# Peptides against a protein of PDB entry 5VJI, part 25

Target 1, 62 residues: chain A of PDB entry 5VJI
Amino acid sequence: NTLVVLHKSGLLEITLKTKELIRQNQATQAELDQLKEQTQMFIEATKSRAPQAWAKLQASLT

## One batch from the design tools (peptide; aimed at target 1 T2)

Design b2_p27_3_s1 (made by RFdiffusion4, then SolubleMPNN; from b2_p27_3, 18 letters changed)
Fold by OpenDDE base, seed 2:
Order: C-alpha cells, then sequence, then structure tokens
Structure b2_p27_3_s1 (fold): chain B 62 residues (1-62), chain A 27 residues (1-27)
C-alpha cells in the first residue's frame, strides 16, 4: 500500500522529520518573540524611569 | 464508478494512517 511504499522509500521519514523541524522552528520562534517583547519593555523602563514600566517588565518575566 | 469509489476510499484510508503518524511525532 501507499504507506508501505512511502516507508520503504524513505519519503515517510523525510516527511515526518520535516514536520518535526517545522514544529521546533515554531517553538523557537515563540521563545524569540517573547524575548524580543521583554527586551522592548526593558528599553522602555530604562527610558521612562517610571515605576510602572519596571512593574510591567517584572510581570512579563514571571 | 464503483472502482473509482473503492480506490478513493483506499487512498483516504492510507492518508489517515500517515496523518496519525504525523500527529504522534508532533507531540
Amino acid sequence: as target 1 above (62 residues)
Amino acid sequence: SKKQEELELFRKTELEKIKKLAEELDK
């Protein structure tokens, strides 16, 4: 059947590995986006010297 | 035709097997 052919040819492995890599990439991108947001809040906190800006940053780190 | 319907059902079944394997890998 098709599944057996895909498995024996190696195409199934490639397909599944590709999906896994996409998943890992998405997870890494999410972490990167979070870090970018936290960095922006840090920058704003340093510029404003306002306690609320630091509170916002602290909340983002929890 | 009946033969076409049978082939389509077969293809659908095979695709579902692949999808299930992909879902397991995504965990």
Scores: peptide ipSAE 0.097, ipTM 0.622, DockQ to the pose 0.062
OpenDDE base, seeds 1, 3, 4, 5: peptide ipSAE 0.066, 0.082, 0.062, 0.091; ipTM 0.568, 0.524, 0.579, 0.621

Design b2_p27_3_s2 (made by RFdiffusion4, then SolubleMPNN; from b2_p27_3, 20 letters changed)
Fold by OpenDDE base, seed 2:
Structure b2_p27_3_s2 (fold): chain B 62 residues (1-62), chain A 27 residues (1-27)
Amino acid sequence: as target 1 above (62 residues)
Amino acid sequence: SAKKKELELFRKTELLILKEQSELLDK
């Protein structure tokens, strides 16, 4: 069957490794996007004297 | 032959894997 052929050819191992790398990449990208957002909020808070900007930043860190 | 059928299945499976990986990368 297909699974046996995949296993014997080595493609199963490669496929599983590729899926894991894609997963890790997506997770890292999500963390990066969150950090970018937090950085932007920090920049806005430092430029503003409005308590709301600081509250928004604080909420993002919790 | 049995070997020919196995090779055909191999090629089909390889194509399916590539398609699946492409879809995952596009997320």
Scores: peptide ipSAE 0.077, ipTM 0.573, DockQ to the pose 0.036
OpenDDE base, seeds 1, 3, 4, 5: peptide ipSAE 0.074, 0.070, 0.064, 0.069; ipTM 0.569, 0.567, 0.545, 0.564

Design b2_p27_3_s3 (made by RFdiffusion4, then SolubleMPNN; from b2_p27_3, 19 letters changed; failed a check: too like the target's own chain)
Amino acid sequence: SAAEQQRELLRKTELLEIEKKAKELDE

Design b2_p27_3_s4 (made by RFdiffusion4, then SolubleMPNN; from b2_p27_3, 19 letters changed)
Fold by OpenDDE base, seed 1:
Structure b2_p27_3_s4 (fold): chain B 62 residues (1-62), chain A 27 residues (1-27)
Amino acid sequence: as target 1 above (62 residues)
Amino acid sequence: SAKKKELEELRKTYLLEIKKKAEEIDK
């Protein structure tokens, strides 16, 4: 059947691996986005010297 | 042809199965 053909051709494995890589990429991207946000809050805290900005940064790290 | 349509339906079925497997990996 078609599934057997897909399996034997290697296409099924490639497809599933691609989906896994996409998932991992999305997870990594989420971590990067979080880091970017934290970095931005750090920059703003250093610029403003306001306690509120530092509180916001600390909240993001907890 | 009728056989072509049958194969197309089978293809759709397996694509759904592939999707289900992909979703399992995404968990």
Scores: peptide ipSAE 0.046, ipTM 0.570, DockQ to the pose 0.037
OpenDDE base, seeds 2, 3, 4, 5: peptide ipSAE 0.028, 0.028, 0.045, 0.039; ipTM 0.433, 0.446, 0.539, 0.544

Design b2_p27_4 (made by RFdiffusion4)
Pose (drawn by RFdiffusion4):
Structure b2_p27_4 (pose): chain A 56 residues (1-47, 54-62), chain P 27 residues (1-27)
Amino acid sequence: NTLVVLHKSGLLEITLKTKELIRQNQATQAELDQLKEQTQMFIEATKWAKLQASLT
Amino acid sequence: EAELAELEQLGQEIIETAEEELAEAEA
């Protein structure tokens, strides 16, 4: 059974962990993209209405 | 079902690699 070989070889475990790591990494990429947008909006306002509206 | 098929395919690839390595050792 291919599932048995995958398990016994240790690659099942590694595959699952890699998948979860990939998921975590993608989630962090999304947080960063969002943080980049928020930061840019903040910096431009330091140079305003868009910031206030986005808060309220 | 798709995740299970993917895991079965990874297992098949391990079996094929192991058979190839055994044939090389016998040779």

Design b2_p27_4_s1 (made by RFdiffusion4, then SolubleMPNN; from b2_p27_4, 16 letters changed)
Fold by OpenDDE base, seed 5:
Structure b2_p27_4_s1 (fold): chain B 62 residues (1-62), chain A 27 residues (1-27)
Amino acid sequence: as target 1 above (62 residues)
Amino acid sequence: NEELKELEKLGELLIEKAKKLKELEEL
């Protein structure tokens, strides 16, 4: 059947690996976006010297 | 002082997170 052919050809493994890499890329991108936001909060906190800005940043990192 | 110490700690946490993400992006 078709599944057996895909398995024997190696395409099934490639397809599954590709899907996993796409998923990992999406997850990493989300974490990167979060890091960018946290970095921005860090920059703003250094400028404002407001304790609430530091508290928000700390809450996001801990 | 305490403010500088807190700033340094938060900076270190950000750097560690960035290093982790860099390692993941290289896979």
Scores: peptide ipSAE 0.076, ipTM 0.647, DockQ to the pose 0.011
OpenDDE base, seeds 1, 2, 3, 4: peptide ipSAE 0.067, 0.067, 0.064, 0.066; ipTM 0.639, 0.641, 0.646, 0.644

Design b2_p27_4_s2 (made by RFdiffusion4, then SolubleMPNN; from b2_p27_4, 13 letters changed)
Fold by OpenDDE base, seed 4:
Structure b2_p27_4_s2 (fold): chain B 62 residues (1-62), chain A 27 residues (1-27)
Amino acid sequence: as target 1 above (62 residues)
Amino acid sequence: SEELKELEELGQLLIEKKEKELKEKLE
């Protein structure tokens, strides 16, 4: 039984942990990308006198 | 994480079930 072998070897736990770490990494990367985008919007808002840029930034923060 | 623990517990239950079934077949 493959499942028994995986359990006894500890590979099942490692596999599950690895999957969780991958998920967490993906979530963290998504947050990082969002922060990068928000940072860019902030930069554009500070460079622009246009209220639309600030409105866009504000919308992204809600 | 709690989710990982839950998955591990589920996996253990499945393994135990299969081990029991195998044992019963060998009897």
Scores: peptide ipSAE 0.074, ipTM 0.716, DockQ to the pose 0.066
OpenDDE base, seeds 1, 2, 3, 5: peptide ipSAE 0.045, 0.043, 0.069, 0.072; ipTM 0.516, 0.524, 0.534, 0.711

Design b2_p27_4_s3 (made by RFdiffusion4, then SolubleMPNN; from b2_p27_4, 15 letters changed)
Fold by OpenDDE base, seed 2:
Structure b2_p27_4_s3 (fold): chain B 62 residues (1-62), chain A 27 residues (1-27)
Amino acid sequence: as target 1 above (62 residues)
Amino acid sequence: NKELEELKKLGQLLIEKKKEELEKLLK
């Protein structure tokens, strides 16, 4: 069957490894996006005297 | 990726420092 052929050819291993790399990349990207957002929020809060900006930052850090 | 891990580490350190600073301001 197709699965046996894919396994014997090594393509199954490559496919599974690729899926794992995609997963890891997505997880890492999510962490980077979070850090980016938190950094931007902090910059905005430091530039503003509005208490709402600090409240928003606090919420993001907890 | 070593470079990416280093970036994450630096970013995390920055955020932790900012959390501490914010906590000090709230005391």
Scores: peptide ipSAE 0.065, ipTM 0.408, DockQ to the pose 0.010
OpenDDE base, seeds 1, 3, 4, 5: peptide ipSAE 0.038, 0.022, 0.022, 0.024; ipTM 0.503, 0.361, 0.391, 0.370

Design b2_p27_4_s4 (made by RFdiffusion4, then SolubleMPNN; from b2_p27_4, 14 letters changed)
Fold by OpenDDE base, seed 3:
Structure b2_p27_4_s4 (fold): chain B 62 residues (1-62), chain A 27 residues (1-27)
Amino acid sequence: as target 1 above (62 residues)
Amino acid sequence: EKEKKELEELGKELIKKKEEELKKLLE
């Protein structure tokens, strides 16, 4: 069957590895985006005397 | 069924070639 052919050829392994790399890249990007957001909240909190900016940052770190 | 086996072997060969191409792209 097709699955057996894919497995024996090694293409299945490559496909699965590629999917895993994509997943890892997406996870890393999500962490980076979160860090960017937290950094922006920190910058805004330092610029503003508004306690809600610090509260927002604190909530993001919880 | 002989034809099925022949097609399977052809498929394996074609897929093997594609695997080699993919390996090179991932290097």
Scores: peptide ipSAE 0.104, ipTM 0.607, DockQ to the pose 0.090
OpenDDE base, seeds 1, 2, 4, 5: peptide ipSAE 0.102, 0.102, 0.101, 0.100; ipTM 0.609, 0.598, 0.606, 0.605

Design b2_p27_5 (made by RFdiffusion4)
Pose (drawn by RFdiffusion4):
Structure b2_p27_5 (pose): chain A 56 residues (1-47, 54-62), chain P 27 residues (1-27)
Amino acid sequence: NTLVVLHKSGLLEITLKTKELIRQNQATQAELDQLKEQTQMFIEATKWAKLQASLT
Amino acid sequence: EEEVEELEEEVEELEELVEEKEEELEE
């Protein structure tokens, strides 16, 4: 059984952990993209209404 | 006239932003 070989070879475990790591990395990419947008909005306002509206 | 048109565009963009935020709060 291919599932048995995958398990016994240790690649099943490694595959599952890699998948979860990929998921975690993608979640962090999304957080960063959001943080980049928020930071840019903040910096422009330090130079305002958009910031207030986005807060309220 | 140019300054008025620029302010009108800024207000429209802010109104769109408020509408988008309201939709997000409704969800």

Design b2_p27_5_s1 (made by RFdiffusion4, then SolubleMPNN; from b2_p27_5, 19 letters changed)
Fold by OpenDDE base, seed 2:
Structure b2_p27_5_s1 (fold): chain B 62 residues (1-62), chain A 27 residues (1-27)
Amino acid sequence: as target 1 above (62 residues)
Amino acid sequence: DAEEEAKRKEEAELQKLLEELAKKKAA
C-alpha cells in the first residue's frame, strides 16, 4: 500500500501540510487581489467627484 | 471505487489531525 509507505516515511505528512499551506496562500492571495482592486477603485474615486465612482467603491466594500 | 474512497477518507482524517496539531502549535 503506497499510502501506508508514504505515511510511515513522513512524506504524506509533508504533502498534506504543503497542500494546506498552498490553500492558505491561495486564500491570502485572493484577499490581496481584492484589496488591490479596492485600492484602485479608491484612487479613481478620489480623482473624480463623480458619485458613480464612490458608489462603485461602496459596493465593493459591502 | 471503494479503494479510492478509503484512501480519500484516510487522507482526510490525517489532514484533520495535522490541522489540529498546527492549531496547538500556534497556541
Scores: peptide ipSAE 0.078, ipTM 0.612, DockQ to the pose 0.000
OpenDDE base, seeds 1, 3, 4, 5: peptide ipSAE 0.069, 0.065, 0.072, 0.065; ipTM 0.642, 0.636, 0.610, 0.636

Design b2_p27_5_s2 (made by RFdiffusion4, then SolubleMPNN; from b2_p27_5, 14 letters changed)
Fold by OpenDDE base, seed 4:
Structure b2_p27_5_s2 (fold): chain B 62 residues (1-62), chain A 27 residues (1-27)
Amino acid sequence: as target 1 above (62 residues)
Amino acid sequence: SLEEELKEKEEEELKKLVEELEKLKAE
């Protein structure tokens, strides 16, 4: 059984752990991208002094 | 047979390992 061989060799555990690490990396990257977007909206809000830009920023923080 | 019993134990251990790792991934 190929699955049993993968288990005995430790490769299955490594594979599943790798998938978990990829998931965690993707989640962290998504949080970072969100922070970058919020930072950009903050910069635009401070430059424009437009209420629409502040409203957009406020909406992103809720 | 002894061979079948060993195989079943290995498959059960594998199932438990997969379940634990999948639960961790789902968190």
Scores: peptide ipSAE 0.081, ipTM 0.590, DockQ to the pose 0.000
OpenDDE base, seeds 1, 2, 3, 5: peptide ipSAE 0.066, 0.072, 0.069, 0.068; ipTM 0.595, 0.585, 0.588, 0.588

Design b2_p27_6 (made by RFdiffusion4)
Pose (drawn by RFdiffusion4):
Structure b2_p27_6 (pose): chain A 56 residues (1-47, 54-62), chain P 27 residues (1-27)
Amino acid sequence: NTLVVLHKSGLLEITLKTKELIRQNQATQAELDQLKEQTQMFIEATKWAKLQASLT
Amino acid sequence: SLEEDLEFLEEVKETLEEQLETLEEQL
C-alpha cells in the first residue's frame, strides 16, 4: 500500500509538516500585506481623513 | 511492485525538496 510505504519511509510525516508550514507561511504573508497597507496609510497621514474614517 | 514503490517515494521526496527550497527562499 502506497500509504504504508509513505508512512514507513518517513515522508508522510514530512509531507504533512511541510503542508502546515506552507499554510503558516501563507498566513503570515497575508498579515504582512495587510500591515503594509496600514503602515503606508499611517505614514501618508503623518505628512488624514482616510486614516480617521478607516478607524471609525 | 518494489520498483513502483521506489519511483513513488523518489517523486514524493523531490516534491518535498522543491517545497522546502521555495519556503527557504520566501523566508

Design b2_p27_6_s1 (made by RFdiffusion4, then SolubleMPNN; from b2_p27_6, 16 letters changed)
Fold by OpenDDE base, seed 4:
Structure b2_p27_6_s1 (fold): chain B 62 residues (1-62), chain A 27 residues (1-27)
Amino acid sequence: as target 1 above (62 residues)
Amino acid sequence: NSKELEEVLKKVEEEIKKQLEQLKQQL
């Protein structure tokens, strides 16, 4: 069957590893996006003299 | 048979290439 062929060819392992790498990359990208957002909130909090901006940043870090 | 194997391997290769391209786009 197809699965046996994939296994014997080594392509199953490569496929599974590739899927895992994609998943990990997606998770890392999500963390990066969150960090970018937090960084932006930090910049805004430093530029603004508004306690609300710091409160927003604080809420994002909890 | 050999032709069926070749077709299966080709499909898997294409899928791997697709996944690698998706990974590339995420970088």
Scores: peptide ipSAE 0.043, ipTM 0.518, DockQ to the pose 0.826
OpenDDE base, seeds 1, 2, 3, 5: peptide ipSAE 0.041, 0.041, 0.041, 0.041; ipTM 0.513, 0.515, 0.513, 0.515

Design b2_p27_6_s2 (made by RFdiffusion4, then SolubleMPNN; from b2_p27_6, 16 letters changed)
Fold by OpenDDE base, seed 2:
Structure b2_p27_6_s2 (fold): chain B 62 residues (1-62), chain A 27 residues (1-27)
Amino acid sequence: as target 1 above (62 residues)
Amino acid sequence: SEEELKKVLEKVEEEIKKQLEQLKKEQ
């Protein structure tokens, strides 16, 4: 059984770990993109001094 | 036997390739 061989050789663990690392990388990238967007909203809020821009930023933080 | 070992290794390589292709599709 190929699966049994993969498990006993440790290759299954490596494959599963690789999948998890890819997942974590994607999650981290999503958080980074969110932070970039929030940073842009912060910059716009500071430039406009408009309450609506600050409200938009506040909404993004929830 | 050596021939049986070669067959097992070939199957392992094929399975690894399938898994890698699946990972690429999920990205």
Scores: peptide ipSAE 0.037, ipTM 0.524, DockQ to the pose 0.173
OpenDDE base, seeds 1, 3, 4, 5: peptide ipSAE 0.037, 0.037, 0.037, 0.034; ipTM 0.532, 0.533, 0.534, 0.522

Design b2_p27_6_s3 (made by RFdiffusion4, then SolubleMPNN; from b2_p27_6, 14 letters changed)
Fold by OpenDDE base, seed 4:
Structure b2_p27_6_s3 (fold): chain B 62 residues (1-62), chain A 27 residues (1-27)
Amino acid sequence: as target 1 above (62 residues)
Amino acid sequence: SSEEQQKVLEEVREQIKKQLEQLRQQQ
């Protein structure tokens, strides 16, 4: 069957590893996007000194 | 590596939290 052929050829291992790398990349990208947003809110809070900007940042870090 | 990137991201997040607390205490 196809599964036996994939296993014997080593393609199953490569496929599973590739899927895991894609998952890890997606998780890292999501964390990076969150950090970028938090950093931007931090910069805006420090520049504006507006209580609303600090409140927004505080909420994002909780 | 992905694990090193995650470590750096966590360290930066903790630094932001620390700086936010310091700024709040100065107000």
Scores: peptide ipSAE 0.051, ipTM 0.445, DockQ to the pose 0.016
OpenDDE base, seeds 1, 2, 3, 5: peptide ipSAE 0.034, 0.040, 0.043, 0.044; ipTM 0.494, 0.447, 0.435, 0.450

Design b2_p27_7 (made by RFdiffusion4)
Pose (drawn by RFdiffusion4):
Structure b2_p27_7 (pose): chain A 56 residues (1-47, 54-62), chain P 27 residues (1-27)
Amino acid sequence: NTLVVLHKSGLLEITLKTKELIRQNQATQAELDQLKEQTQMFIEATKWAKLQASLT
Amino acid sequence: TLAVLEEVLAVAEETLAELEENVAALE
């Protein structure tokens, strides 16, 4: 059984962990993209209504 | 036995490809 070989070779475990790591990495990429947008909006306002509206 | 090992190799190559895509996306 391919599943048995995958398990016994140690690759099943490694595959599952890699998948979860990929998921975690993608989630962090989304947080970063969002943080980038928020930061740019904040910096432009330091130079205002868009910031107030986005807060309220 | 050979067919089972070819299927295990295919799963390993797919996992590697997904990992390489994730590393490229983070760069």

Design b2_p27_7_s1 (made by RFdiffusion4, then SolubleMPNN; from b2_p27_7, 17 letters changed)
Fold by OpenDDE base, seed 2:
Order: C-alpha cells, then sequence, then structure tokens
Structure b2_p27_7_s1 (fold): chain B 62 residues (1-62), chain A 27 residues (1-27)
C-alpha cells in the first residue's frame, strides 16, 4: 500500500522529521516573540517613571 | 537537489509498481 511505499522510500521519515522541525521552529519563534515583548516592556519601564510599566512587565514574567 | 530528485524518482517508480499491481488485481 501507499504507506508501505512511503516508509520504504524514506519519504515518511522525511515528512515526519519535517513536521517535527516545523513544530520546533514554531515553538522557538513563540519563545523569541515573548522575549522580544518582555524586552520591549523592560525598555519602556526603564524610560517611564510610572509604576504601571513595571507592573505590566512583572505580570508578563509570571 | 540531485539526491532529492533521485529519491522522488524512486518513490515514483515504487508507486507506479504498486499501482500496476493493483491494476492487475482488478483485471
Amino acid sequence: as target 1 above (62 residues)
Amino acid sequence: NKEALEKAKEILEKTKEELEKAKQALE
């Protein structure tokens, strides 16, 4: 059947590996985006005398 | 990519073989 052909050809392994790499890339990108957001809030907090900016940053870290 | 094309060719040939077997089984 098609599944056996895909398995023996190596395409199934490639497909599964690719899907896993995509998943990992998405997870890494999400972490990076979160870090960027936290960094921006940190920068804004350092520029602001308003305690709300620090509270917002603290909330983002929890 | 030469290697990728060779793999694709192999997959195509195997698929063709399986299709031919299925065709023969239905005849």
Scores: peptide ipSAE 0.051, ipTM 0.661, DockQ to the pose 0.031
OpenDDE base, seeds 1, 3, 4, 5: peptide ipSAE 0.045, 0.036, 0.035, 0.035; ipTM 0.553, 0.533, 0.484, 0.477

Design b2_p27_7_s2 (made by RFdiffusion4, then SolubleMPNN; from b2_p27_7, 16 letters changed)
Fold by OpenDDE base, seed 4:
Structure b2_p27_7_s2 (fold): chain B 62 residues (1-62), chain A 27 residues (1-27)
Amino acid sequence: as target 1 above (62 residues)
Amino acid sequence: NKKALEEVKKILEETQKLLKQNQEALA
């Protein structure tokens, strides 16, 4: 059957490894996206001319 | 402001680290 052929050809191992790498990549990408969002929030704060925005930011970092 | 800059720097450094790891995972 198909499963036996995939196993004997080595493609099953490659497929499973690829799926795991994709999963790990997605997890890393999610963490990267979170940090990018946090960076963007700080960047936007630097563009703000409102003292209140900086005060709130400073308070969050204490 | 100093703490804000330090936090941004930390986030940027971690972002670069994760980006590198993500690229390595694709290799």
Scores: peptide ipSAE 0.022, ipTM 0.465, DockQ to the pose 0.016
OpenDDE base, seeds 1, 2, 3, 5: peptide ipSAE 0.020, 0.021, 0.022, 0.021; ipTM 0.463, 0.459, 0.471, 0.468

Design b2_p27_7_s3 (made by RFdiffusion4, then SolubleMPNN; from b2_p27_7, 16 letters changed; failed a check: too like the target's own chain)
Amino acid sequence: NEEVLKKVEEILEKTKEEEEQNRAALA

Design b2_p27_7_s4 (made by RFdiffusion4, then SolubleMPNN; from b2_p27_7, 18 letters changed)
Fold by OpenDDE base, seed 2:
Structure b2_p27_7_s4 (fold): chain B 62 residues (1-62), chain A 27 residues (1-27)
Amino acid sequence: as target 1 above (62 residues)
Amino acid sequence: NEEVLKKVEEIKKKTEEELKKNQEALK
């Protein structure tokens, strides 16, 4: 049974852990991208006198 | 990475051994 062999070799555990790490990495990357976007909106809001830029930033933080 | 490769090679070897055993059992 290849699944038993996979388990006994330890590769199953490595594979499952790798899949979980990929998932976590993707989630962290999404949070990072969101933070970068929010930072950009903050920069634009500070440069602009337009209330729309501040409204956009505020909406992103809710 | 190297550890994973070693484990893959181990699985490959064990799978090949299992295949051989199964083939012999059918004879």
Scores: peptide ipSAE 0.076, ipTM 0.686, DockQ to the pose 0.030
OpenDDE base, seeds 1, 3, 4, 5: peptide ipSAE 0.075, 0.076, 0.075, 0.074; ipTM 0.685, 0.685, 0.679, 0.676

Design b2_p27_8 (made by RFdiffusion4)
Pose (drawn by RFdiffusion4):
Structure b2_p27_8 (pose): chain A 56 residues (1-47, 54-62), chain P 27 residues (1-27)
Amino acid sequence: NTLVVLHKSGLLEITLKTKELIRQNQATQAELDQLKEQTQMFIEATKWAKLQASLT
Amino acid sequence: ELEEAQAELDEAQAELDEAAAEIETAT
């Protein structure tokens, strides 16, 4: 059984962990993209309505 | 740094998928 070989070889475990790590990394990429947008909006306002509206 | 880490994870996953296909063929 391929599933048995995958398990016994240790690759099943490694595959599952890699998948979760990929998911975690993607989630962090999304947070960063969002943080980049928020930061740019903040910096431009330091130079305003868009910031107020986005807060309210 | 996240993009580099993702590229490394994608490579590692491709290697795992290839090893899995080899194991299936051998079984």

Design b2_p27_8_s1 (made by RFdiffusion4, then SolubleMPNN; from b2_p27_8, 20 letters changed)
Fold by OpenDDE base, seed 4:
Structure b2_p27_8_s1 (fold): chain B 62 residues (1-62), chain A 27 residues (1-27)
Amino acid sequence: as target 1 above (62 residues)
Amino acid sequence: SIQEELEKLKELLRKLEKEKEEIEKKV
């Protein structure tokens, strides 16, 4: 069957590793997006005299 | 896209897991 063929050929290991790498890539992308958002909040807080902008930033870092 | 490839791999794994289960039932 397909499982046996994939195992014997080594493609099962490659497939599983590829899936894990894609998962890690997605996690890293999510972290990057979060950092971008936090950076934007920081920039806005530094430009704003509004205390709510700093409060929002502080909440995002907690 | 990467997301589409992930879904394809997940579906492949699901199929392989079913095949594994069928093999285990025969042993």
Scores: peptide ipSAE 0.037, ipTM 0.538, DockQ to the pose 0.121
OpenDDE base, seeds 1, 2, 3, 5: peptide ipSAE 0.027, 0.028, 0.026, 0.023; ipTM 0.472, 0.478, 0.434, 0.433; seed 3 fails the geometry check

Design b2_p27_8_s2 (made by RFdiffusion4, then SolubleMPNN; from b2_p27_8, 18 letters changed)
Fold by OpenDDE base, seed 1:
Structure b2_p27_8_s2 (fold): chain B 62 residues (1-62), chain A 27 residues (1-27)
Amino acid sequence: as target 1 above (62 residues)
Amino acid sequence: EIDEILEKLKELLRELEKKAEEIRKEV
């Protein structure tokens, strides 16, 4: 049975773990990209002192 | 996609099992 061979070889566990790690990596990357964007908006708000830049930052946090 | 890799690996193992069984019958 191929599934039994995969299980006994440890390849099934590795494959499932890799799949989960890919999923987690994608989620973390999305959060990182969002934080990066928010950081950029914060930098721009700090530089411009314009209410519009702060409004843009506020909108990104909602 | 990792699921495609898994399916390919399962296919290769099935072929390996088939060959091993053929060898076992000939010996």
Scores: peptide ipSAE 0.044, ipTM 0.630, DockQ to the pose 0.075
OpenDDE base, seeds 2, 3, 4, 5: peptide ipSAE 0.019, 0.043, 0.043, 0.043; ipTM 0.361, 0.628, 0.626, 0.632

Design b2_p27_8_s3 (made by RFdiffusion4, then SolubleMPNN; from b2_p27_8, 19 letters changed)
Fold by OpenDDE base, seed 1:
Structure b2_p27_8_s3 (fold): chain B 62 residues (1-62), chain A 27 residues (1-27)
Amino acid sequence: as target 1 above (62 residues)
Amino acid sequence: DIEKILEKLKELLRELEEEAERIREEV
């Protein structure tokens, strides 16, 4: 039984932990990309006197 | 490529889960 061998060798735990670390890395990257986009909208809103730019920023923070 | 590694790990885990289910049905 391959699953039993993987469990007893500790490779299952390593594989599951590696999968979780990769998932967390992807989630952190997505949060970073969102923060970069929000930062860009903030910069544009500060340069613009248009109320629409602030409304877009506010909508992104909800 | 981290995405390709994740895809391979997901596939391997799926195959192991399917094998484990087949074994449970045979017992």
Scores: peptide ipSAE 0.041, ipTM 0.581, DockQ to the pose 0.126
OpenDDE base, seeds 2, 3, 4, 5: peptide ipSAE 0.031, 0.033, 0.033, 0.033; ipTM 0.491, 0.552, 0.545, 0.553

Design b2_p27_8_s4 (made by RFdiffusion4, then SolubleMPNN; from b2_p27_8, 20 letters changed)
Fold by OpenDDE base, seed 2:
Structure b2_p27_8_s4 (fold): chain B 62 residues (1-62), chain A 27 residues (1-27)
Amino acid sequence: as target 1 above (62 residues)
Amino acid sequence: SIDEILKKLKELLRKLEEEAEKIRREV
């Protein structure tokens, strides 16, 4: 049984840990992307001075 | 941690936006 061999060799643990690290990396990247987007909205709001641009930014921060 | 840093950066951005809005209303 391949699964039994993977478990006994420790490769299953390594595989699962790797998957978890990938998941954590993706979660961190998502938060980073959100911050980048919020920063961009701030820049645009500053440039436009339009109330709707500030409203959009405020909505993204809540 | 990165999570804590991101949290603080988001809070700073919120405060900066709040101050920018005050300035916008004054001019």
Scores: peptide ipSAE 0.035, ipTM 0.430, DockQ to the pose 0.012
OpenDDE base, seeds 1, 3, 4, 5: peptide ipSAE 0.030, 0.025, 0.027, 0.030; ipTM 0.495, 0.454, 0.485, 0.550

## One batch from the design tools (peptide; aimed at target 1 L6 S9)

Design b2_p28_1 (made by RFdiffusion4)
Pose (drawn by RFdiffusion4):
Structure b2_p28_1 (pose): chain A 56 residues (1-47, 54-62), chain P 28 residues (1-28)
Amino acid sequence: NTLVVLHKSGLLEITLKTKELIRQNQATQAELDQLKEQTQMFIEATKWAKLQASLT
Amino acid sequence: ELEELQAELEQLLTENEELLQEILEELE
């Protein structure tokens, strides 16, 4: 059984962990993209309505 | 840095699949 070989070889475990790490990394990428947008909005306002509206 | 880590993780997953195929061929 291919599943048995995958398990016994240790690759099943490694595959599952890699998948979860990929998911975690993607989630962090999304947070970063969002944080980049928020930061740019904040910096432009330090130079305003858009900031207030986005807060309220 | 996240994109580089993602590419490395995707490559590791591919390598794991290729290695399983090699092991299955050896067992046959």

